# Designs tried in a protein design run: peptides against a protein of PDB entry 7RZF. Part 92

Target 1, 358 residues: chain A of PDB entry 7RZF
Amino acid sequence: PFQEEHLKQLYKIVPIKDIRNLYVTFPIPDLQKYYKSNPGHYLGHLIGHEGPGSLLSELKSKGWVNTLVGGQKEGARGFMFFIINVDLTEEGLLHVEDIILHMFQYIQKLRAEGPQEWVFQECKDLNAVAFRFKDKERPRGYTSKIAGILHYYPLEEVLTAEYLLEEFRPDLIEMVLDKLRPENVRVAIVSKSFEGKTDRTEEWYGTQYKQEAIPDEVIKKWQNADLNGKFKLPTKNEFIPTNFEILPLEKEATPYPALIKDTAMSKLWFKQDDKFFLPKACLNFEFFSPFAYVDPLHCNMAYLYLELLKDSLNEYAYAAELAGLSYDLQNTIYGMYLSVKGYNDKQPILLKKIIEKM
Target 2, 358 residues: chain A of PDB entry 7RZF as posed
Amino acid sequence: PFQEEHLKQLYKIVPIKDIRNLYVTFPIPDLQKYYKSNPGHYLGHLIGHEGPGSLLSELKSKGWVNTLVGGQKEGARGFMFFIINVDLTEEGLLHVEDIILHMFQYIQKLRAEGPQEWVFQELKDLNAVAFRFKDKERPRGYTSKIAGILHYYPLEEVLTAEYLLEEFRPDLIEMVLDKLRPENVRVAIVSKSFEGKTDRTEEWYGTQYKQEAIPDEVIKKWQNADLNGKFKLPTKNEFIPTNFEILPLEKEATPYPALIKDTAMSKLWFKQDDKFFLPKANLNFEFFSPFAYVDPLHSNMAYLYLELLKDSLNEYAYAAELAGLSYDLQNTIYGMYLSVKGYNDKQPILLKKIIEKM

## One batch from the design tools (peptide; made by RFdiffusion4, then SolubleMPNN)

Design b2_p14_1_s4 (from b2_p14_1, 8 letters changed)
Fold by OpenDDE base, seed 3:
Structure b2_p14_1_s4 (fold): chain B 358 residues (1-358), chain A 14 residues (1-14)
Amino acid sequence: as target 1 above (358 residues)
Amino acid sequence: EERLISVESYIKEL
């Protein structure tokens, strides 16, 4: 376990690759015994959320961060880490203190709202879907993984323990949140900009780094993180599938797409799945416009239209992705292509959202 | 990947 001397430390690390990363790390208790409630997953889901009012959304709006991951990581035996990792922009590298302030503001928002059972239920449902429809792993890798986790889980639960949430434990969520404090923080910044500014070399990999104590004034600023009104809990994910019924194969099902609708304005082809038997569908729409490729101006207008449309759909993209839905929008020489893929149950909802923004 | 493991290993060895 980290001693007090290892807390409130800043590491400036020189990478080989041209990357800019920030790691904000908190020592936490070993949560392995709490796998049925998985409070670290609950917090990782919220802190790592990409929807409106999320930490990432705000940090992106500032131009400081490209991506964000939040979650628990295994440490040595008997302790874990909670890590918030972000990909930094060049500008974000100059605003690391402010980025971390926003992290603590979001954590403070989570404390103020308290644990939400509906969020836990969404995590439970998402994990249940992931478990039910997980791809077949390579038998050797899977067997080795299962053999490793047999040390942590009862034999009866070893297949489900990583996925199936059973217990809402608000007390454990609060307990982990209480460890996510500035006094417990370790910060690592990875950037080539530290080249020639380091004074230490790692023994094993020869990684150049500098270690500095975080100033008490900076720690105090983070401790006094107020509620930022831009941070909001996510809305309920409307895209989580609940119906997994597989329709029987039609007697007249063709091995190729059949034309089922032919009108002056539309043609529709359909092929039923005869191979995978999953509650999934692929919807592909090709829109034809004689104006899409008439001249460079119209081409650029069509491009800008799709970029604006994508931007207007960003609020749904992450929630859809979490629920196993995706969409794609592309310009074509004839107009526009739209694809909606994933679980069929909530595809009409996503498609409606897309059409309403068009 | 391997040297990101190094920073993580440095964090693990402490």
Scores: peptide ipSAE 0.024, ipTM 0.601, DockQ to the pose 0.050
Fold by OpenDDE base, seed 2:
Structure b2_p14_1_s4 (fold): chain B 358 residues (1-358), chain A 14 residues (1-14)
Amino acid sequence: as target 1 above (358 residues)
Amino acid sequence: EERLISVESYIKEL
């Protein structure tokens, strides 16, 4: 494990690629033995959340961060890391201290709310869905992966251990949260802006970097991170599928879509899945408007309308994606196209939300 | 998003 001398360090790193990244890293105990509760996954799910009141939502609203990833990473024997990684904007590169302050404010919010069993249950359900409907991996890659994890899990659990959560352990969640403190931080900033400002070279890749101690005043600022009222726990994900029933193939099922409704205002085609046998559906809607492409002005108005509609749906997009649902909205020469894809169970909920915003 | 950040991914991004 890192000793105290290895903590509170800032690394300024020059990339080969034109990237701007921030890595906020915390040494944590080895959590491998706790795979049935996976407290690191619980925290990664919340810290990496993209919904309203999330860390990313606030940092993105300030124009400082484009993307955020949170989670555990393997270290050496006997320790792991918890890492928060963000893609920085040019402006965000100037506000790294404030970005990290917001990270600690969010972590403080998680401490104040305490472990939530319903969040654990959502993680459990999402992982169970991912396991159940996992695509077939290439045999070579799968065998190598299984061979690697056989060192960590009982043989009888090796196929399920990475996916199936079994135990809610609030004590372990609190234990990991207690390690996510400013006194236990290692910060790396990756940017070409550090070119010519480095004094060290990494041994293996020749990466140029500078190492500095984080000032005690900055550590104290992060230690005094208060509750930011903008941060909230996510709402329950209403899109998580619970019904996976596959209806029997109809005797009259055709290999092509059949016209099942024909009216003056609508036509409906239906094709039952005869190939994949998954609890998934694709809903495709073509809307026709005589005004959509009548002239350049109307074309631009239709485009703007769709962009505004997409923006208004952003609050649901992440939760739907996590639950294996997606939607797409496109302008067509005749009007608008909408598609809703993924698990069929909660598609009506997503479709209703889309229609309510239209 | 939650992702397992591998050491290898960090090096490949540098």
Scores: peptide ipSAE 0.021, ipTM 0.654, DockQ to the pose 0.141
Fold by OpenDDE base, seed 5:
Structure b2_p14_1_s4 (fold): chain B 358 residues (1-358), chain A 14 residues (1-14)
Amino acid sequence: as target 1 above (358 residues)
Amino acid sequence: EERLISVESYIKEL
């Protein structure tokens, strides 16, 4: 276990690759016995959220961070870590203290709002979908994985324990949040900019690094993190599928798309799934415009239109992705292409959102 | 996103 002397430390690490990363790590209790509630997953879902009012959204708006991952990690026996990892921009590398301040502001927002049962329910539903429709794993790897986790879970639960949430435990969520404090932090910054500025070499990999104590003034600044009004809890994810019904094959089902609608303004082809039998669909739309490629001005306008449309849809992109939905928008020489893919149940909702922004 | 961060992944990225 980390003692007090191991906390409030900053590590400057030289990578082999040209990468810029920040790792903000908190020691937490061993939560393995709480797998049915998984408070670390709840917090990772929120801290790692990419929607409007998220930590990542704000840090991206500052130009400091490209990506963010939050979650729990196994430690040694009897303890775990909660880690927030970000990919830093060149500018973000200069603002690490402020990035971490924003992390603590978001954590403070989570404390202020308290545990939300609806968020837990979304995590539960998402994990249930992931379990039910997970891809086939390699038998050898899967068997070895299952054999390994038999030490942690009852035999009857070993297949489901990593996926199926069962218990909302706000007390455990609060307990983990209480460990996400500046006094418990370990910070690692990974950048080639530290080359020639290190004084230690890691024993196992020969990684060059410098260790420094984080100044008490900086710790105090993070401890005094206020509520940042830009941070908001995510809205309910309207794209989470609830209907997984697979319709029977039509008697006249063709192995290729059949033309089912032919009008002056539209043609529609349909092919029923005869191979996978998943509650998924692919909607593909090709829009034709005589103006799309008529001259360089119209081409650029069509390009700008789609870029603006994509930008206007960013608020839904992450929520859709979490729910196993995706969309794609592309310019074509004839106009534009739209694709919506994933679970069929909520595709109409996503499609409606796209059309409303068009 | 939420994901399990492995030290091994970090070391492999280094």
Scores: peptide ipSAE 0.021, ipTM 0.660, DockQ to the pose 0.142; fails the geometry check
Fold by OpenDDE base, seed 1:
Structure b2_p14_1_s4 (fold): chain B 358 residues (1-358), chain A 14 residues (1-14)
Amino acid sequence: as target 1 above (358 residues)
Amino acid sequence: EERLISVESYIKEL
């Protein structure tokens, strides 16, 4: 257990690899017994969210951070950690104090809004989908994993405990959120820029580091984090599948795609799944334009168009990915290619969003 | 994203 002397510490660490990372760590109680409500997952989902009004969206907009992950991690006996980890840009390395301020502003937004049952329900639904349609794991790896988690869960629940959310516990969400405070923080910055500026060596791996107390003034700045109007809770994820019906195999089903529509402007091929029997589909569209590659200017304009289109779809990309949908847009020598893959139920919604931006 | 953070060994041992 971290004592008070271990809190409000800054570690500057020299990596072997050329990486720039920030770890903001909070000691939290052991949440293992609360696996049915999983308050750490609720908070990790929101803090690690990548949509509009998210922490990552703001930090990316400033050019300070490339990626962000948040969540609980196992610690010592009777303790866990909540960790926010970001990949820093070179500029972000100079703005670590401000990055952490934004983290606390987002956390303050979560306090102000309070626990949302609809967010819990989305997490529950996403986890249920992930459980139901998880890929077949390698038996040896899976058995070893199950053997490991048998220490934490009843035998009857061991297969489902990591996925099934059953109880909305706003009290536990608030309890964990109350631990995410500046007075309870440990900060680690990993960068080669600290080479030759360290005074300690880690015993096991010989990692060079420097430990410093975070100034009380900085802690106070983070404690006084106001509400930043740029931070918003995510909107409801419209891409979460709810229909998992598998249609019967047609009697005339062919092992190859059949041409089912042939017009002057379009050809459509269809193949029913005869192998996997999943509520998934792959939609592939090839668009032909005589102008796409007529000259270098048109080629570059077609490229720029797709890049701008991808950028305009970023607001949906993360929500779609969470829901098990993906899209791909590529330039071709004849025009453009669009692919939409994943659960079939909400593919029309994603496809409509793409077409509306085109 | 919510991910199990691969913390460098140093951060695991602190």
Scores: peptide ipSAE 0.024, ipTM 0.638, DockQ to the pose 0.076

Design b2_p14_2_s1 (from b2_p14_2, 11 letters changed)
Fold by OpenDDE base, seed 2:
Structure b2_p14_2_s1 (fold): chain B 358 residues (1-358), chain A 14 residues (1-14)
Amino acid sequence: as target 1 above (358 residues)
Amino acid sequence: VAVLRDGKGKETVF
C-alpha cells in the first residue's frame, strides 16, 4: 500500500510513442468483496460520462482533452486504485493543474448530489443487457479468463459476477468518493515534451521520468475546488432496451428483402432475421435530393450540413452507444444515407431525435 | 490486470 510519502506526487514521463496522457490516480480499499454493488463501476460511469454536463464535455469545450476514462484498477492484494485518464491536447498539456481542478469540481458535484439509485439501476440494466447478449469469445481466451476469476468469485457466480449488479450500496459509493481527494492523489503526465528534463530511468522498461512533490499550494487549490455550475449529473438514458422479445418468423419470410411499400415518394424493403434471432434491427434510409450533387457548391453544402447535423446529435450519441444503439450519416451522390443499428426496442426514439434535428 | 472501464463499459487494459 502507498504510504503518505507516496501521495501528492507528480511524475513526468517520456513516452516512446508520441502520446500526451494524464493519469490521476487515487489509492482505494480493495473493493473485490463488494462486486455485487460495484461502487467503482458506478463512479467510473459518472466520471467517465460523455454527455452534457459531464467532466469530458467541459474539458473538450476548453480544447484541453480528447478522451476521458475513469474507473477502478486492481492493485496488489488488499488495495486498488481509482484512475482518471485523459488524452491531452497540446493546449491541455499546458493546463494540467486546471484539468485536475475540474476533476475535483466534478467529484465535489458527485458528493453534493449524493449516490443516485436510478444511476445504479441504469448500470445494472446496461450490464445485464451486455451479459445476456454478450458475443461469443474465443474458447481458449474465455477459459483462461474464467480460470483467473475463479480465484475471486464463488463457482456459482463466476460467469455473472463481473456483470450482474445486485445491491445498491450508497455507503460504499461515499466511501470511495472520500478517497478521491487531493491529499491522496498521484499524478502522471506522459509527454515527449519532458525529453531531456528527466533525472530517473525506470529499471524494467528504461522509461525516463522525473518525480516531484506537488506543491502544497496546488493541493490546497484542488481541495478548495468550488462547485462548477457547468457540471450536472447525466439525464436518464432513454435508450436502454427493456423489451427483448423476438418475433416469430413469418411463414412467408423471404431470404431476401421484400418490397412492402411502393409509392411515388417512398419504397420500403423488409427482411426478417432468420439467422441471428437477436432483439436487434438495422434501419437504413436513403434520402434523394436533386440538389445534393448538382455542382461543387451544393456538394460541399450537403457535406457541411451532415457534419453540423452529426455535431448536433453528439448529446444523444453517447447515451445511445451505452445502450447498444448506433447511427451513421453519410453523403451520397443522390442525397444522404442514414443508418440506425442495435437493439430494436429504442430505435424509434433515436430515429425521432435524428429526424427532429434534420 | 487493470481494467479501466470507460463510461462505455469498454475495458482498457493498461
Scores: peptide ipSAE 0.018, ipTM 0.688, DockQ to the pose 0.626
Fold by OpenDDE base, seed 5:
Structure b2_p14_2_s1 (fold): chain B 358 residues (1-358), chain A 14 residues (1-14)
Amino acid sequence: as target 1 above (358 residues)
Amino acid sequence: VAVLRDGKGKETVF
């Protein structure tokens, strides 16, 4: 485990690839024994959320960050890390201190709101869906994985332990949140801009880096992180499926899509699933417009329209993706194509959201 | 979106 002398350190690292990354790392207790409540997953879900009022949403609005990942990482035996990793823009590389301030403001928001049982329930439901409808893995890889996790879980739970949440433990969530403090931070900045500015080389890979103590004034600035009014807990995920009923195969089910509606304005083809028997559907819509490809101007306008439409749907895209729903919007020479895929139960909700934005 | 849907949280793969 890191000793106190290893905390409040900044590492400037030269990558081989042209990447800009920030890693904000907190030593945390080993949470393995708490797999039934998984407080690290709860916090990773919130800190790594991409919806309105999220940490990522604010950092993207500043132009500082492209992507954000937050969660627990296994260390050596007996300790873990909580890591917030962001992909930095060129501008974000200049604002690392302020990015980390926003991280602590979001963490402070989580402390102020306290543990939310409904958020835990959503995590539980999402993980239960993921478990129930898990794709078949390659037997060799799966067996090796199961053999590995037998060291951590009872035999009876080895298949479920990574997925099925059972216990809401607000005390453990608060315990982990209490470790996410500036005094417990390790910061790594990865950028080619540090080339020729490093004084150390890592022994195993020859990675060039510089280690610096984070100034006490910067630590204090982060310790005094206020509540940023832009940060909000996510709304309830309306896309989480609850109905998994498989309808009986129709006696006259065709092996190919059948035309079930033919009108002057629309044709509808339907094929029931006769192979997979999953509570999933694929909705495909082709919209025809005589204006879509008339000239370069109309073509570019149709393109811009779909880009704006996609942007307007960003508020739902992440929640839908978490729930195993996806959409795709494409320009065609005839108009536009829309696809909605995933669990069938909440597809009408997502489709309605898309249509309301169109 | 590295939502590792695994119950262990969004693990940052270094």
Scores: peptide ipSAE 0.017, ipTM 0.621, DockQ to the pose 0.227; fails the geometry check
Fold by OpenDDE base, seed 4:
Structure b2_p14_2_s1 (fold): chain B 358 residues (1-358), chain A 14 residues (1-14)
Amino acid sequence: as target 1 above (358 residues)
Amino acid sequence: VAVLRDGKGKETVF
């Protein structure tokens, strides 16, 4: 376990690969015994959220960060870490203090709002879906994984323990959130820009690094993180499937797509799944426009239109992806192609949102 | 193995 002397430290690390990463690490209690409530997953879900008002959305809007992940990490026996990791832009590498300030502003927002049972319920539902419809793994890899996790979970729960949430524990969420403080922080910045600026070498891999104490003034800035009005809790994820009914095979089910609608404006082909029997569908739309590829100007306008459309759909893309939905939009020589894939239950909602933005 | 979950629930093994 880290002692107080190991806290409020900054590590500047030289990578072998050309990468720019920031790791903001907090020592936390061992949460393994709380796997049924998984407060670290709750916080990781919110801190790692990519929707409007998220930490990532703000950091992206600044041009400082490409990706963000948050969650609990095993340390050694009897302690864990909570880590926020971001992929830094070149500009973001210059604004690390401000990035971390935004992290603490978001954490302060989570404190102000308190634990939300509906967010826990969404995590529970998402994990239950992931468990229920988990793809078949290679037996050897799966067996080895299960053998490893048998050290942590009862035999009866070993298959479910990583997925099934059972208990909303706001007290544990608050307990973990209370550890996410500037006085408890360890910062690591990974960048080739530190080459020739390090004074230490790691014993095992020869990684060059510099360790510095974070100035008290910087710690105080982070401690005084205000409520940034740009940060909001996620909206409810409307794409989480709740209906998993598998419709019976139609009596006239063909092995190939059948033309079920033919009109002057639309043709509809349908193929029922006769193989996988999953509550999933693939909706594919080809839009035809005589103007889409008539000349270079129209071609470029059609391209720009789809880029703008994709940008306008970013607000839904993340929530849809979390819920096991995806969409794709492509230009074709005839017009546009749209695909919506995943659980069929909420596909109409996503499709409606796409069409409303078109 | 510390599984950082991205907001998407993808486990990044560090």
Scores: peptide ipSAE 0.021, ipTM 0.707, DockQ to the pose 0.577
Fold by OpenDDE base, seed 3:
Structure b2_p14_2_s1 (fold): chain B 358 residues (1-358), chain A 14 residues (1-14)
Amino acid sequence: as target 1 above (358 residues)
Amino acid sequence: VAVLRDGKGKETVF
């Protein structure tokens, strides 16, 4: 485990690739024994959330961060880390201290709101869906994985332990939150901008880096992180499927899409699933417009329209993706293509949101 | 290989 001298350290690392990353790492206790409650997953879900009032939403709005991931990472035997990793913009590289301040403001918001059982329930439901409809893995890989996790879980639970949440443990969530403090932080910034500004070389890979102590004034600034009123807990995920009924195969089901509606303005083809028998559907819409590709101006306007539409849907897209729904919007030479895929139960909700934004 | 899982369960292998 890291000792005190390893905490409050800043690492400036030169990558081989042109990447800009920030890693904010906290040493945490080994949570393996708490797999039934998985407090690190709860916190990773919230810290890594992409919806309105999320950490990522605010950092993106400032132009500092492109992507954010949060969660527990295994260490060596008997300890773990909680890591927040962001992809930095060029501007974000200049605002690393403020980005980390916002991380601590969000963590402070989570402390102030306390553990939410409904959030745990959503995580439980999502994981149960993921387990129930888990894709077939390659036998060799799966066997090797199971053999590895047999060291951590009882034989009777080895298949379910990574998925099924059983216990809401607010005490453990608070315990992990108590480790996410500025005095317990390790920061790594990865950027080519540090080339020629490093004084150390890593022994194994020859990675150039500089190690610096984080100034006490900066630590104190992060310790005094206020409640930023822009941060909010996510709303309930309306896209989580609850109905998994599979309709019986129709007697007249064709092996190919059948035209079930033909009108002057629309054609509809349908094919029932005769192979997979999953509570999933693929909705595909092709919109035809004579204006979509009439000239370069209209083509660029149609492109810009879809980019703006996608941007306006980003908040819903994340919640839908968590729930196993996806959408795609593409320009075509004839107009636009829309696809909605995943669990059929909540597809009408996502489709309605898309159409309301169009 | 310590896998960071995002909120979506996407594993980033470092």
Scores: peptide ipSAE 0.018, ipTM 0.677, DockQ to the pose 0.645

